# Peptides against a protein of PDB entry 4IGA: the designs that were tried, part 73

Target 1, 116 residues: chain A of PDB entry 4IGA
Amino acid sequence: KRVLIVDDAAFMRMMLKDIITKAGYEVAGEATNGREAVEKYKELKPDIVTMDITMPEMNGIDAIKEIMKIDPNAKIIVCSAMGQQAMVIEAIKAGAKDFIVKPFQPSRVVEALNKV

## One batch from the design tools (peptide; made by RFdiffusion4, then SolubleMPNN)

Design b1_p21_7_s3 (from b1_p21_7, 10 letters changed)
Fold by OpenDDE base, seed 3:
Structure b1_p21_7_s3 (fold): chain B 116 residues (1-116), chain A 21 residues (1-21)
Amino acid sequence: as target 1 above (116 residues)
Amino acid sequence: MAEEKAIEEKQKEVDEIIKSL
């Protein structure tokens, strides 16, 4: 399966890329904000998306909503430092399948990839 | 050890929220 990685932090994208590839998944591409995420989803048609929330241009919640309009079967895993109850609820209601809080264990990312 | 446990505990809280939805 192919994964689109969405995060404004280059270090975080690198970390997720390492976890994803070691788990036997392919990285379809990367995006640095919610607008790029929507564009890359259309272009690459990934099987899974890892999605940050706090990004410039367009936040992760809005990106989830736009991707779900394009593909109601999209498999989006949120990966964010904003683990507040309200944010988790908002992300799941927007269409995310899972929510991983930063900092995270690599095994929890692998579990999410395998479940969606 | 302590850091790993704290990370796991926070994620467990989030997982319970997800399961409730």
Scores: peptide ipSAE 0.680, ipTM 0.921, DockQ to the pose 0.882
Fold by OpenDDE base, seed 1:
Structure b1_p21_7_s3 (fold): chain B 116 residues (1-116), chain A 21 residues (1-21)
Amino acid sequence: as target 1 above (116 residues)
Amino acid sequence: MAEEKAIEEKQKEVDEIIKSL
C-alpha cells in the first residue's frame, strides 16, 4: 500500500517516512499543508493518508473534509499533538479512521496502517 | 520508561474515545 504523508514539520515527515517504509509500505508522496494534501491526493491516489492537524494554509480537519468529498472511501489516519477529546471527535466525524497523538510510539503508527 | 508510559497513557485515552464513536 502507498501512503501520502501530510505534516508541515519536515522532521515529522522524515520520522513517519522511516516508520512507514520499515513497516513494508511505500511512500506515495508528501504534503506540507492541507491544500497540498488535497492536491496530492488527487494526483497520487494513495491508499492511506497520515494527516497532521495544525498546518498553515489549510488545517488537517478541512483537508480531511475535502479529501472525503473527492473519495468517500479515503483511509485517513490523523497524527497530531492535539489529542483533546473535542479534536478527536471532530477528526473522526470529518472522516478519519484513526487518531494518533504526538509524541507517539512507532508501533501505534504501524497498527493504524495495518487496520485501515 | 516514564516517558514511554506517559505516551502510552495519552494514546489509550484517545483510543477509548475512538472506540466510543
Scores: peptide ipSAE 0.683, ipTM 0.921, DockQ to the pose 0.979
Fold by OpenDDE base, seed 4:
Structure b1_p21_7_s3 (fold): chain B 116 residues (1-116), chain A 21 residues (1-21)
Amino acid sequence: as target 1 above (116 residues)
Amino acid sequence: MAEEKAIEEKQKEVDEIIKSL
């Protein structure tokens, strides 16, 4: 399966890329904000998206909503430092399948990838 | 070990929220 990685932090994208590839997944591409995420989703048609929340231009919640308009069957895993109850609920209601809090264990990312 | 436990506990809290939805 192919994964689109969305995070404004280059280091985080690198970390996720390492985890994703070691788990036997392919990286379809990367995006640095929610607008790029929506554009890359249309272009690449990834099987899975890892989505940060706090990003410039467009935040992850809005990106989830826009991707869900494009593909109601989108498989989006949130990966965010914003692990507050309200944010988790908002992300899941927007259409996310899972929510991983930063900092995270690599095994929890793999679990999410395998489950969606 | 304490840091790892804190990470796990926070994720566990989130997982319980997800299960409740």
Scores: peptide ipSAE 0.689, ipTM 0.924, DockQ to the pose 0.928
Fold by OpenDDE base, seed 2:
Structure b1_p21_7_s3 (fold): chain B 116 residues (1-116), chain A 21 residues (1-21)
Amino acid sequence: as target 1 above (116 residues)
Amino acid sequence: MAEEKAIEEKQKEVDEIIKSL
């Protein structure tokens, strides 16, 4: 399965890339904001998306909503420092399948990848 | 160890929210 990694932080994208590849997944591509995420989703048609929330240009919630308009079957895993109850609920209601709080254990990312 | 536990506990809270939805 191919994963689109969406995060404005280069170090986080690198970390996720390492976890994803070691878990036997392919990295389809990267995006640095929600607008780029939507564009890359259309272009790459990844199997899974890891989605940050706090990003410039377009936040992760809006990106989830736009991706879900494109593909209602999109498999989106949120990975965010914003682990507040309201944000978790909002992300899931927007269409996310899982929510991982930063900082995270790599095993939890793998569990999410395997489950969606 | 303490940090790892805190990380796990926070994720458990989130997981419980997800399961309830």
Scores: peptide ipSAE 0.688, ipTM 0.924, DockQ to the pose 0.974

Design b1_p21_7_s4 (from b1_p21_7, 9 letters changed)
Fold by OpenDDE base, seed 4:
Structure b1_p21_7_s4 (fold): chain B 116 residues (1-116), chain A 21 residues (1-21)
Amino acid sequence: as target 1 above (116 residues)
Amino acid sequence: SSMEKAIEEKQEEVDKIIESL
C-alpha cells in the first residue's frame, strides 16, 4: 500500500517515512500542510494518509474533512501531539480511522497501517 | 523505561476514547 505523509515538520516526515518503509509500505508522497494534503491526495490517490493536526495554511481536521469529501473511503491515520479527548473525538468524527499521539512508538504506527 | 511507559499510557488513553466511539 502507498502512504501519503502529511506533517509540517520535516523531521517528523522523515521519521514516519522510515517507519512506513521498514514496515513494507511505499511512500506515495509528502505534504507539509492541509492544503497540500488535499492536493496530493487528488494527485497521488494514496491508499493511506498519515495526518498531522497542527499545520499552517490548513489544519489536519479540515484536511480530513476535505479529503473525505473527495473520497469517503479514505483511510486516514492521525498522528499528532494534540491528544486531548476533544481533539481525538473531533478527528474520528471528521473521518479518521485512528489517532496516534506524539511522541509515539513505531509499533503503534505499524499497527495503525496494518489495521486500515 | 519510565518514558516508554508514559508514552504507552497516553496512547492507551486515546485508544479507549476511539473504542468508545
Scores: peptide ipSAE 0.699, ipTM 0.938, DockQ to the pose 0.978
Fold by OpenDDE base, seed 1:
Structure b1_p21_7_s4 (fold): chain B 116 residues (1-116), chain A 21 residues (1-21)
Amino acid sequence: as target 1 above (116 residues)
Amino acid sequence: SSMEKAIEEKQEEVDKIIESL
């Protein structure tokens, strides 16, 4: 399966890329904000998306909503430092399948990838 | 480690929220 990685932090994208590839998945591409995420989703048609929340231009919640309009079957895993109850609920209601809190264990990311 | 335990506990809290939805 091919994964689109969305995060404004280059280090985080690098970390996720390492985890994803070691787990046997392919990286379809990367996006640095929610607007790019929507564009890349249309272009690359990935199987899975990892989505940050706090990003410039467009945040992850809005990106989830826009991607879900494009593809109601999108498989989106949120990865965010904002693990508050309200944010988790909002992300899932927007269409995310899972929510991983930063900092995270690599094994939890792999579990999410395997389950969506 | 203590740090790993704290990370796991925070994720478990989130997982419980997800499971309740």
Scores: peptide ipSAE 0.695, ipTM 0.935, DockQ to the pose 0.931
Fold by OpenDDE base, seed 2:
Structure b1_p21_7_s4 (fold): chain B 116 residues (1-116), chain A 21 residues (1-21)
Amino acid sequence: as target 1 above (116 residues)
Amino acid sequence: SSMEKAIEEKQEEVDKIIESL
């Protein structure tokens, strides 16, 4: 399966790329904000998306909503430092399948990839 | 380690929220 990695932090994208690749998945591409995420989703048609929340241009919640309009069956895993109850609820209601809090264990990312 | 435990505990809290939805 192919994964689109969405995070404004280059370090985080690199970390996720390593985890995703070692888990046997392919990286379809990267996006640095929510608008780019929506564009890349249309272009690359990834199987899975890892989605940050706090990003410039468009935040992750809005990006989730836009991607879900394009593909109601989109498989989106949130990866965010914003692990508050309200944010988790908002992300899941927007259409995310899972929510991983930063900092995270690599095994938890792999579990999410395998379950969506 | 203490740090690893704290990370796991935070994720467990989030997982409980997800399961409740």
Scores: peptide ipSAE 0.699, ipTM 0.938, DockQ to the pose 0.931
Fold by OpenDDE base, seed 3:
Structure b1_p21_7_s4 (fold): chain B 116 residues (1-116), chain A 21 residues (1-21)
Amino acid sequence: as target 1 above (116 residues)
Amino acid sequence: SSMEKAIEEKQEEVDKIIESL
């Protein structure tokens, strides 16, 4: 399966890339904001998306909503420092399948990848 | 470690929220 990694932080994209590849998944590509995430989803047609929330241009919640309009079967895993109850609820209601809080254990990312 | 346990505990709180939805 191919994964699109969405995060404005280069170090976080690198960390997720390492986890994803070591788990036997392929990285389809990367995006640095929500607008780019939507564009890359259309272009690359990934099987899974890891999605940050706090990003410039377009936030992760809006990106989830736009991707779900394109593909109602999209498999989106949120990965964010914003682990408050209200944010978790909002992300799941928008269409996310899982929510991982930063900082995280690599095993929890692998678990999410395997379950979606 | 204590740090690893704290990380896991925070994620467990989030997991309970997800499971309740």
Scores: peptide ipSAE 0.695, ipTM 0.936, DockQ to the pose 0.931

Design b1_p21_8_s1 (from b1_p21_8, 12 letters changed)
Fold by OpenDDE base, seed 3:
Structure b1_p21_8_s1 (fold): chain B 116 residues (1-116), chain A 21 residues (1-21)
Amino acid sequence: as target 1 above (116 residues)
Amino acid sequence: MEKKIEEIIKKVKEQLEELKK
């Protein structure tokens, strides 16, 4: 399966890329904000998306909503430093399938990839 | 620090299970 990685931090994208590839998944591409994420989703048609929340141009919640309009069956895993209950609820209501709080263990990302 | 991370992950998992019901 192919994964689109969305995060404004280059280090976080690198970390997720390492976890995803070691788990036997392919990286479809990368995006640095929510607007780029929507465009890359249309272009690449990935099987799974890892989505940051706090990004410039367009935040992750809005990006989830736009991707769900394109593909109601999209498989989006949120990866965010904002682990509050309200944010989890908002992300799930927008269409996310899972929510991973930063900092995280690599095994949690692998579990999410395998279950969505 | 690992224990704190594990606790946070556990809480998020519990929240997701509740939301899926």
Scores: peptide ipSAE 0.273, ipTM 0.746, DockQ to the pose 0.062
Fold by OpenDDE base, seed 1:
Order: C-alpha cells, then sequence, then structure tokens
Structure b1_p21_8_s1 (fold): chain B 116 residues (1-116), chain A 21 residues (1-21)
C-alpha cells in the first residue's frame, strides 16, 4: 500500500517516511501543507494519508474535509501534537480513521497503518 | 507522559466507536 505523508515539518516527514518504509509500505509522496495534500491526493491516489493538523496555507482538518469530498473512502490517519479531545473529535467527524498524538512510538503508527 | 498519551489513545478509540454509531 502507498502512503501520502502530510506535515509542514521536514523532520516529521522524514521520521514518518522511515517508519512507513520499514513497515513495508511505499511512500507515494509528501505534502507540506493542506493545499498540497489535496493536490497530491488527486494526483497520486494514495491508499493511506498521514495528516498533520497545524500547517500553513490550509490546516489538516480542512484538508481532511476536501480529501473526503474527492474520495469518501479515503483512509486518513491524523498525526498531531494537538491531542485535545475536541480536536480529536473534530478530526474524526471530518473523516479521519485514527488519531495519533505526538510524540508517538513507531509501533502506534504501524498499528494504525495496518488497521485503516 | 507515556501514561497520559496512552489514556488519550484509549479515549480516541472509545470516541471513534461512539462516532460510528
Amino acid sequence: as target 1 above (116 residues)
Amino acid sequence: MEKKIEEIIKKVKEQLEELKK
């Protein structure tokens, strides 16, 4: 399965890329904001998306909503430092299938990838 | 910190199931 990685932080994208690749998944591509995420989703048609919330241009919640309009069956895993219950609920209501709070263990990301 | 993260993860799973209803 192919994964689109969305995060404004280059370090976080690198970390996720390492985890995803070591778990036997392919990286379809990367996006640095929510607008790029929507564009890359259309172009690459990934099987799974890892989505940050706090990004410039377009935040992760809005990106989830736009991706879900394109593909109601999209498999989106949120990875965010904003672990507040309200944010988790908002992300799930937008269409996210899971929510991972930063900092996280690699095993938690792998579990999410395997379950969505 | 780990315990707090684990609690959040548990709550997230519970919330996900509630929202599936």
Scores: peptide ipSAE 0.310, ipTM 0.761, DockQ to the pose 0.062
Fold by OpenDDE base, seed 5:
Structure b1_p21_8_s1 (fold): chain B 116 residues (1-116), chain A 21 residues (1-21)
Amino acid sequence: as target 1 above (116 residues)
Amino acid sequence: MEKKIEEIIKKVKEQLEELKK
């Protein structure tokens, strides 16, 4: 399965890439904001998306909504520093399948990848 | 959806509690 990694922080994208690759998944590509995420989803048609929330240009919630319009079966895992209950509810209502709070253990990401 | 939200919230809370240790 192929994963699109979406995060404005280069360090986070690198960390997620390492976890995803070691877990036996392929990295389809990367995006640094919500607009790029929507464009890359159309282009790459990944099986799974890891999605940050706080990004410039377009936030992760809006990106989830736009991706779900394109593909109602999209498999989106949120990875965010904002672990507030209201944000979790908003992300899941937008269409996310899971929510992982930063900082996270690699095993939590692998479990999410395997479950969606 | 409601039950799934509750399960995910539970996982987030558990992770946050582990980080506080």
Scores: peptide ipSAE 0.430, ipTM 0.861, DockQ to the pose 0.847
Fold by OpenDDE base, seed 4:
Structure b1_p21_8_s1 (fold): chain B 116 residues (1-116), chain A 21 residues (1-21)
Amino acid sequence: as target 1 above (116 residues)
Amino acid sequence: MEKKIEEIIKKVKEQLEELKK
């Protein structure tokens, strides 16, 4: 399966890329904001998306909503430092399949990838 | 949907408690 990685932090994208590849998944591409995430989703048609929330240009919640309009079957895993209950609820209602709080263990990401 | 939200919230809470230790 192919994964689109969405995060404004280069270090976080690198970390997720390492976890994803070691777990036997392919990286379809990367995006640095929600607008780029939507465009890359259209272009690449990834099987899974890892989505940050706090990003410039377009936040992760809005990106989830736009991706779900394109593909109602999209498999989106949120990875965010914002672990507030209200944010979790909002992300899941927008269409996310899981929510992982930063900092996280690699095993938590692998579990989410395997279950979506 | 509600059960799924509750399960994910539980996982988030557990992770946050582990980080506080």
Scores: peptide ipSAE 0.411, ipTM 0.855, DockQ to the pose 0.783

Design b1_p21_8_s2 (from b1_p21_8, 9 letters changed)
Fold by OpenDDE base, seed 4:
Structure b1_p21_8_s2 (fold): chain B 116 residues (1-116), chain A 21 residues (1-21)
Amino acid sequence: as target 1 above (116 residues)
Amino acid sequence: MEEKIEEVLKKVEEQLKELAE
């Protein structure tokens, strides 16, 4: 399966790329903000998306909503430092399948990838 | 939707608990 990695932090994208690749998944591409995420989703049609929340241009919640308009069956896993209950609820309502709080164990990401 | 929210909230709570330990 192919994964689109969305995060404004280069280090985080690198970390996720390593985890995803070691878990046997292919990285379809990367995006640094929500607008790029939507564009890349249209272009690449990835199987799974890892989505940051706090990003410039367009935040992760709005990106989720836009991607869901494109593909109601999109499989989006949120990875964010914003672990507040309200944010989790908002992300799931927007269409996310899971929510992982930063910092995280690699195993948590792998489990999410395998279950979506 | 409610069941899904509850499921994910539980996972988040568990992860946060682990971080706090």
Scores: peptide ipSAE 0.671, ipTM 0.926, DockQ to the pose 0.875
Fold by OpenDDE base, seed 3:
Structure b1_p21_8_s2 (fold): chain B 116 residues (1-116), chain A 21 residues (1-21)
Amino acid sequence: as target 1 above (116 residues)
Amino acid sequence: MEEKIEEVLKKVEEQLKELAE
């Protein structure tokens, strides 16, 4: 399966890329904000998306909503430092399938990839 | 959807517990 990685932090994208590839998945591409994420989803049609929340231009919640309009069956895993209950609820209501809090263990990401 | 929310909230709580250890 192919994964689109969305995060404004280059280091975080690198970490996720390493975890994803070692787990046997392919990286479809990367995005640095919510607007770019929506554009890349249309272009690349990935199987899975890892989505940051706090980003410039467009935040992750809005990006989830826009991607769900494009593909109601999109598989989106949130990966964010914002682990408050209200944020988790909002992400799931927007269409996310899982929510991973930063910092995380690689095994948590792998489990999410395998289960979405 | 409420069941899904509870499932994910539980996972988040477990992660936070591990971080606190």
Scores: peptide ipSAE 0.687, ipTM 0.931, DockQ to the pose 0.884
Fold by OpenDDE base, seed 5:
Structure b1_p21_8_s2 (fold): chain B 116 residues (1-116), chain A 21 residues (1-21)
Amino acid sequence: as target 1 above (116 residues)
Amino acid sequence: MEEKIEEVLKKVEEQLKELAE
């Protein structure tokens, strides 16, 4: 399966790339904001998306909504430092399948990838 | 949808618990 990694932080993208690859998944590509995420989803047609929330240009919640318009069956895993209940609820209502709080353990990401 | 929300909230709570330990 192919994963699109969305996060404005280069370090975080690198970390996720390592985890995803070691878990046996392929990295389809990367995006640094919500607008890029939507464009890359159309272009790459990944199987799974890891999505940050706080990003410039377009935030992760809006990106989720736009991707869901493109593909109602999209599999999106949120990875964010914002672990407030309200944010989690908003992400799931938007269409996300899971929500991982930063900082996280690699095993949590792998579990999410395998279950989504 | 409501059931899914509860499921994910539980996971988040569990993760936060681990972070606090």
Scores: peptide ipSAE 0.685, ipTM 0.930, DockQ to the pose 0.875
Fold by OpenDDE base, seed 2:
Structure b1_p21_8_s2 (fold): chain B 116 residues (1-116), chain A 21 residues (1-21)
Amino acid sequence: as target 1 above (116 residues)
Amino acid sequence: MEEKIEEVLKKVEEQLKELAE
């Protein structure tokens, strides 16, 4: 399966790329903000998306909503430092399948990838 | 939807608990 990695932090994208590839998944591409995420989703048609929340241009929640309009079957895993209940609820209502709080263990990401 | 929310909230709570240990 192919994964689109969305995060404004280069270090985080690098970390996720390492975890994803070691788990046997392919990285379809990367996005640094929500607008880019939507564009890349249309272009790459990834199987899974890892989505940050706090990003410039367009935040992750809005990106989730836009991607879900494009593909109601999108598989989006949120990966964010914002672990408040309200944010989790908002992400799931927007269409996310899972929510991982930063910092995280690689195994948590792998589990999410395998289950979505 | 509510069932899914509860499921994910549980996972988040478990992760946060682990981080606090």
Scores: peptide ipSAE 0.674, ipTM 0.927, DockQ to the pose 0.874

Design b1_p21_8_s3 (from b1_p21_8, 10 letters changed)
Fold by OpenDDE base, seed 2:
Structure b1_p21_8_s3 (fold): chain B 116 residues (1-116), chain A 21 residues (1-21)
Amino acid sequence: as target 1 above (116 residues)
Amino acid sequence: MEEEIEEAIKKVEEQLKELAE
């Protein structure tokens, strides 16, 4: 399966890329904000999206909503920071399938990837 | 669909509660 990684932090994208590839998944591409995420989703048609919440230009919640308009069957895993419970709930309402909390262990990421 | 969303939210809330403990 191919994964689109969405996070404004380069380090986080690198970390996720390493975890995803070691787990046997393919990285379809990367996005640094919600607007780019929507564009990349439309372009790449990934199987799974890891979605950061707090990003410039467009936040992860809005990105989820737009992606769900494009593909109601999108499989989005929210990557949230500690203390963003309300945002995670909002993401689920928007259509996210699972969530992981930063900082995270690689095994938790893999678990989420396998579940969606 | 609405029911599924509510169940999902509930599960997330429970998981988040556990993480906060």
Scores: peptide ipSAE 0.038, ipTM 0.595, DockQ to the pose 0.273
Fold by OpenDDE base, seed 4:
Structure b1_p21_8_s3 (fold): chain B 116 residues (1-116), chain A 21 residues (1-21)
Amino acid sequence: as target 1 above (116 residues)
Amino acid sequence: MEEEIEEAIKKVEEQLKELAE
């Protein structure tokens, strides 16, 4: 399966890319904000999306809403920091299938990828 | 489907509460 990685932090994208690749998944591409995420989803049609919440230009919640308009069957895993409980709830309401809390262990990421 | 979403939200709230403590 192919994964689109969305996060404004280069370090976080690198970490996720390493975990995803070692788990046997393919990285379809990367995005640094919600607008890029929507554009890349349309272009790449990935099987799974890892979605950061707090990003410039467009946040993860708005990106989820736009992606769900494109593909109602999109499989989106939200990555959130502690203290973002309300935004995680909004992400689930918008259509996210799972969530991962930062900081996370690689096994938790793999579990989410396998589940969705 | 609405009930499924509500259950998912409750699960998220419980998990986040446990992690925050």
Scores: peptide ipSAE 0.024, ipTM 0.541, DockQ to the pose 0.287
Fold by OpenDDE base, seed 1:
Structure b1_p21_8_s3 (fold): chain B 116 residues (1-116), chain A 21 residues (1-21)
Amino acid sequence: as target 1 above (116 residues)
Amino acid sequence: MEEEIEEAIKKVEEQLKELAE
């Protein structure tokens, strides 16, 4: 399966890329903001999306909503910081299939990838 | 210790899942 990684932090994208590839998944591409995420989803048609919803200057929920308009069956895993329970709930309401709380261990990412 | 942290995070995630359902 091919994964689109969405995160404004280069370090986080790098970390996720490493985890995803080591788990036997393919990285379809990367996006650094919600707008780019929507564009990349259309372009790459990934099987799974990892979406950071705690980005300071971007509402990841909006990106989820737009992707769901494109593909109601999109498999989106949100990444959320501790204390962002409300945002996680909103992400799920928007159509996210799973979520990961940061800081996370690689095994949690793999578990989420396997479940969606 | 790492396992304990992972389990604690998992518990929080489970709680969030229940709240979202």
Scores: peptide ipSAE 0.117, ipTM 0.661, DockQ to the pose 0.064
Fold by OpenDDE base, seed 3:
Structure b1_p21_8_s3 (fold): chain B 116 residues (1-116), chain A 21 residues (1-21)
Amino acid sequence: as target 1 above (116 residues)
Amino acid sequence: MEEEIEEAIKKVEEQLKELAE
């Protein structure tokens, strides 16, 4: 399966890329904000998306909604910060299939990838 | 403090687990 990684932090994208590839998945591409995520989803048609919902510049929930309009069967795993329970709830309502909390263990990311 | 962080994360995930299922 191919994964699109969405996060405004280069370090986080790098970390996720390492975890995803070591787990036997392929990285389809990367996006640095919600609008780019929507564009990359259209272009790359990934099997899974990891979506940072704590991005300050753009609304991660809106990005999820737009991707779901493109593909109602999209498999989106949200990445949330500690204490962002309300945002996780909204992400699930928008169509996210699973979530991980930052900072995360690599095994938790793999578990989410395998579940969706 | 890694163990303490791990436990805190686990607690949040357990509370939200049913929402993702």
Scores: peptide ipSAE 0.029, ipTM 0.596, DockQ to the pose 0.061

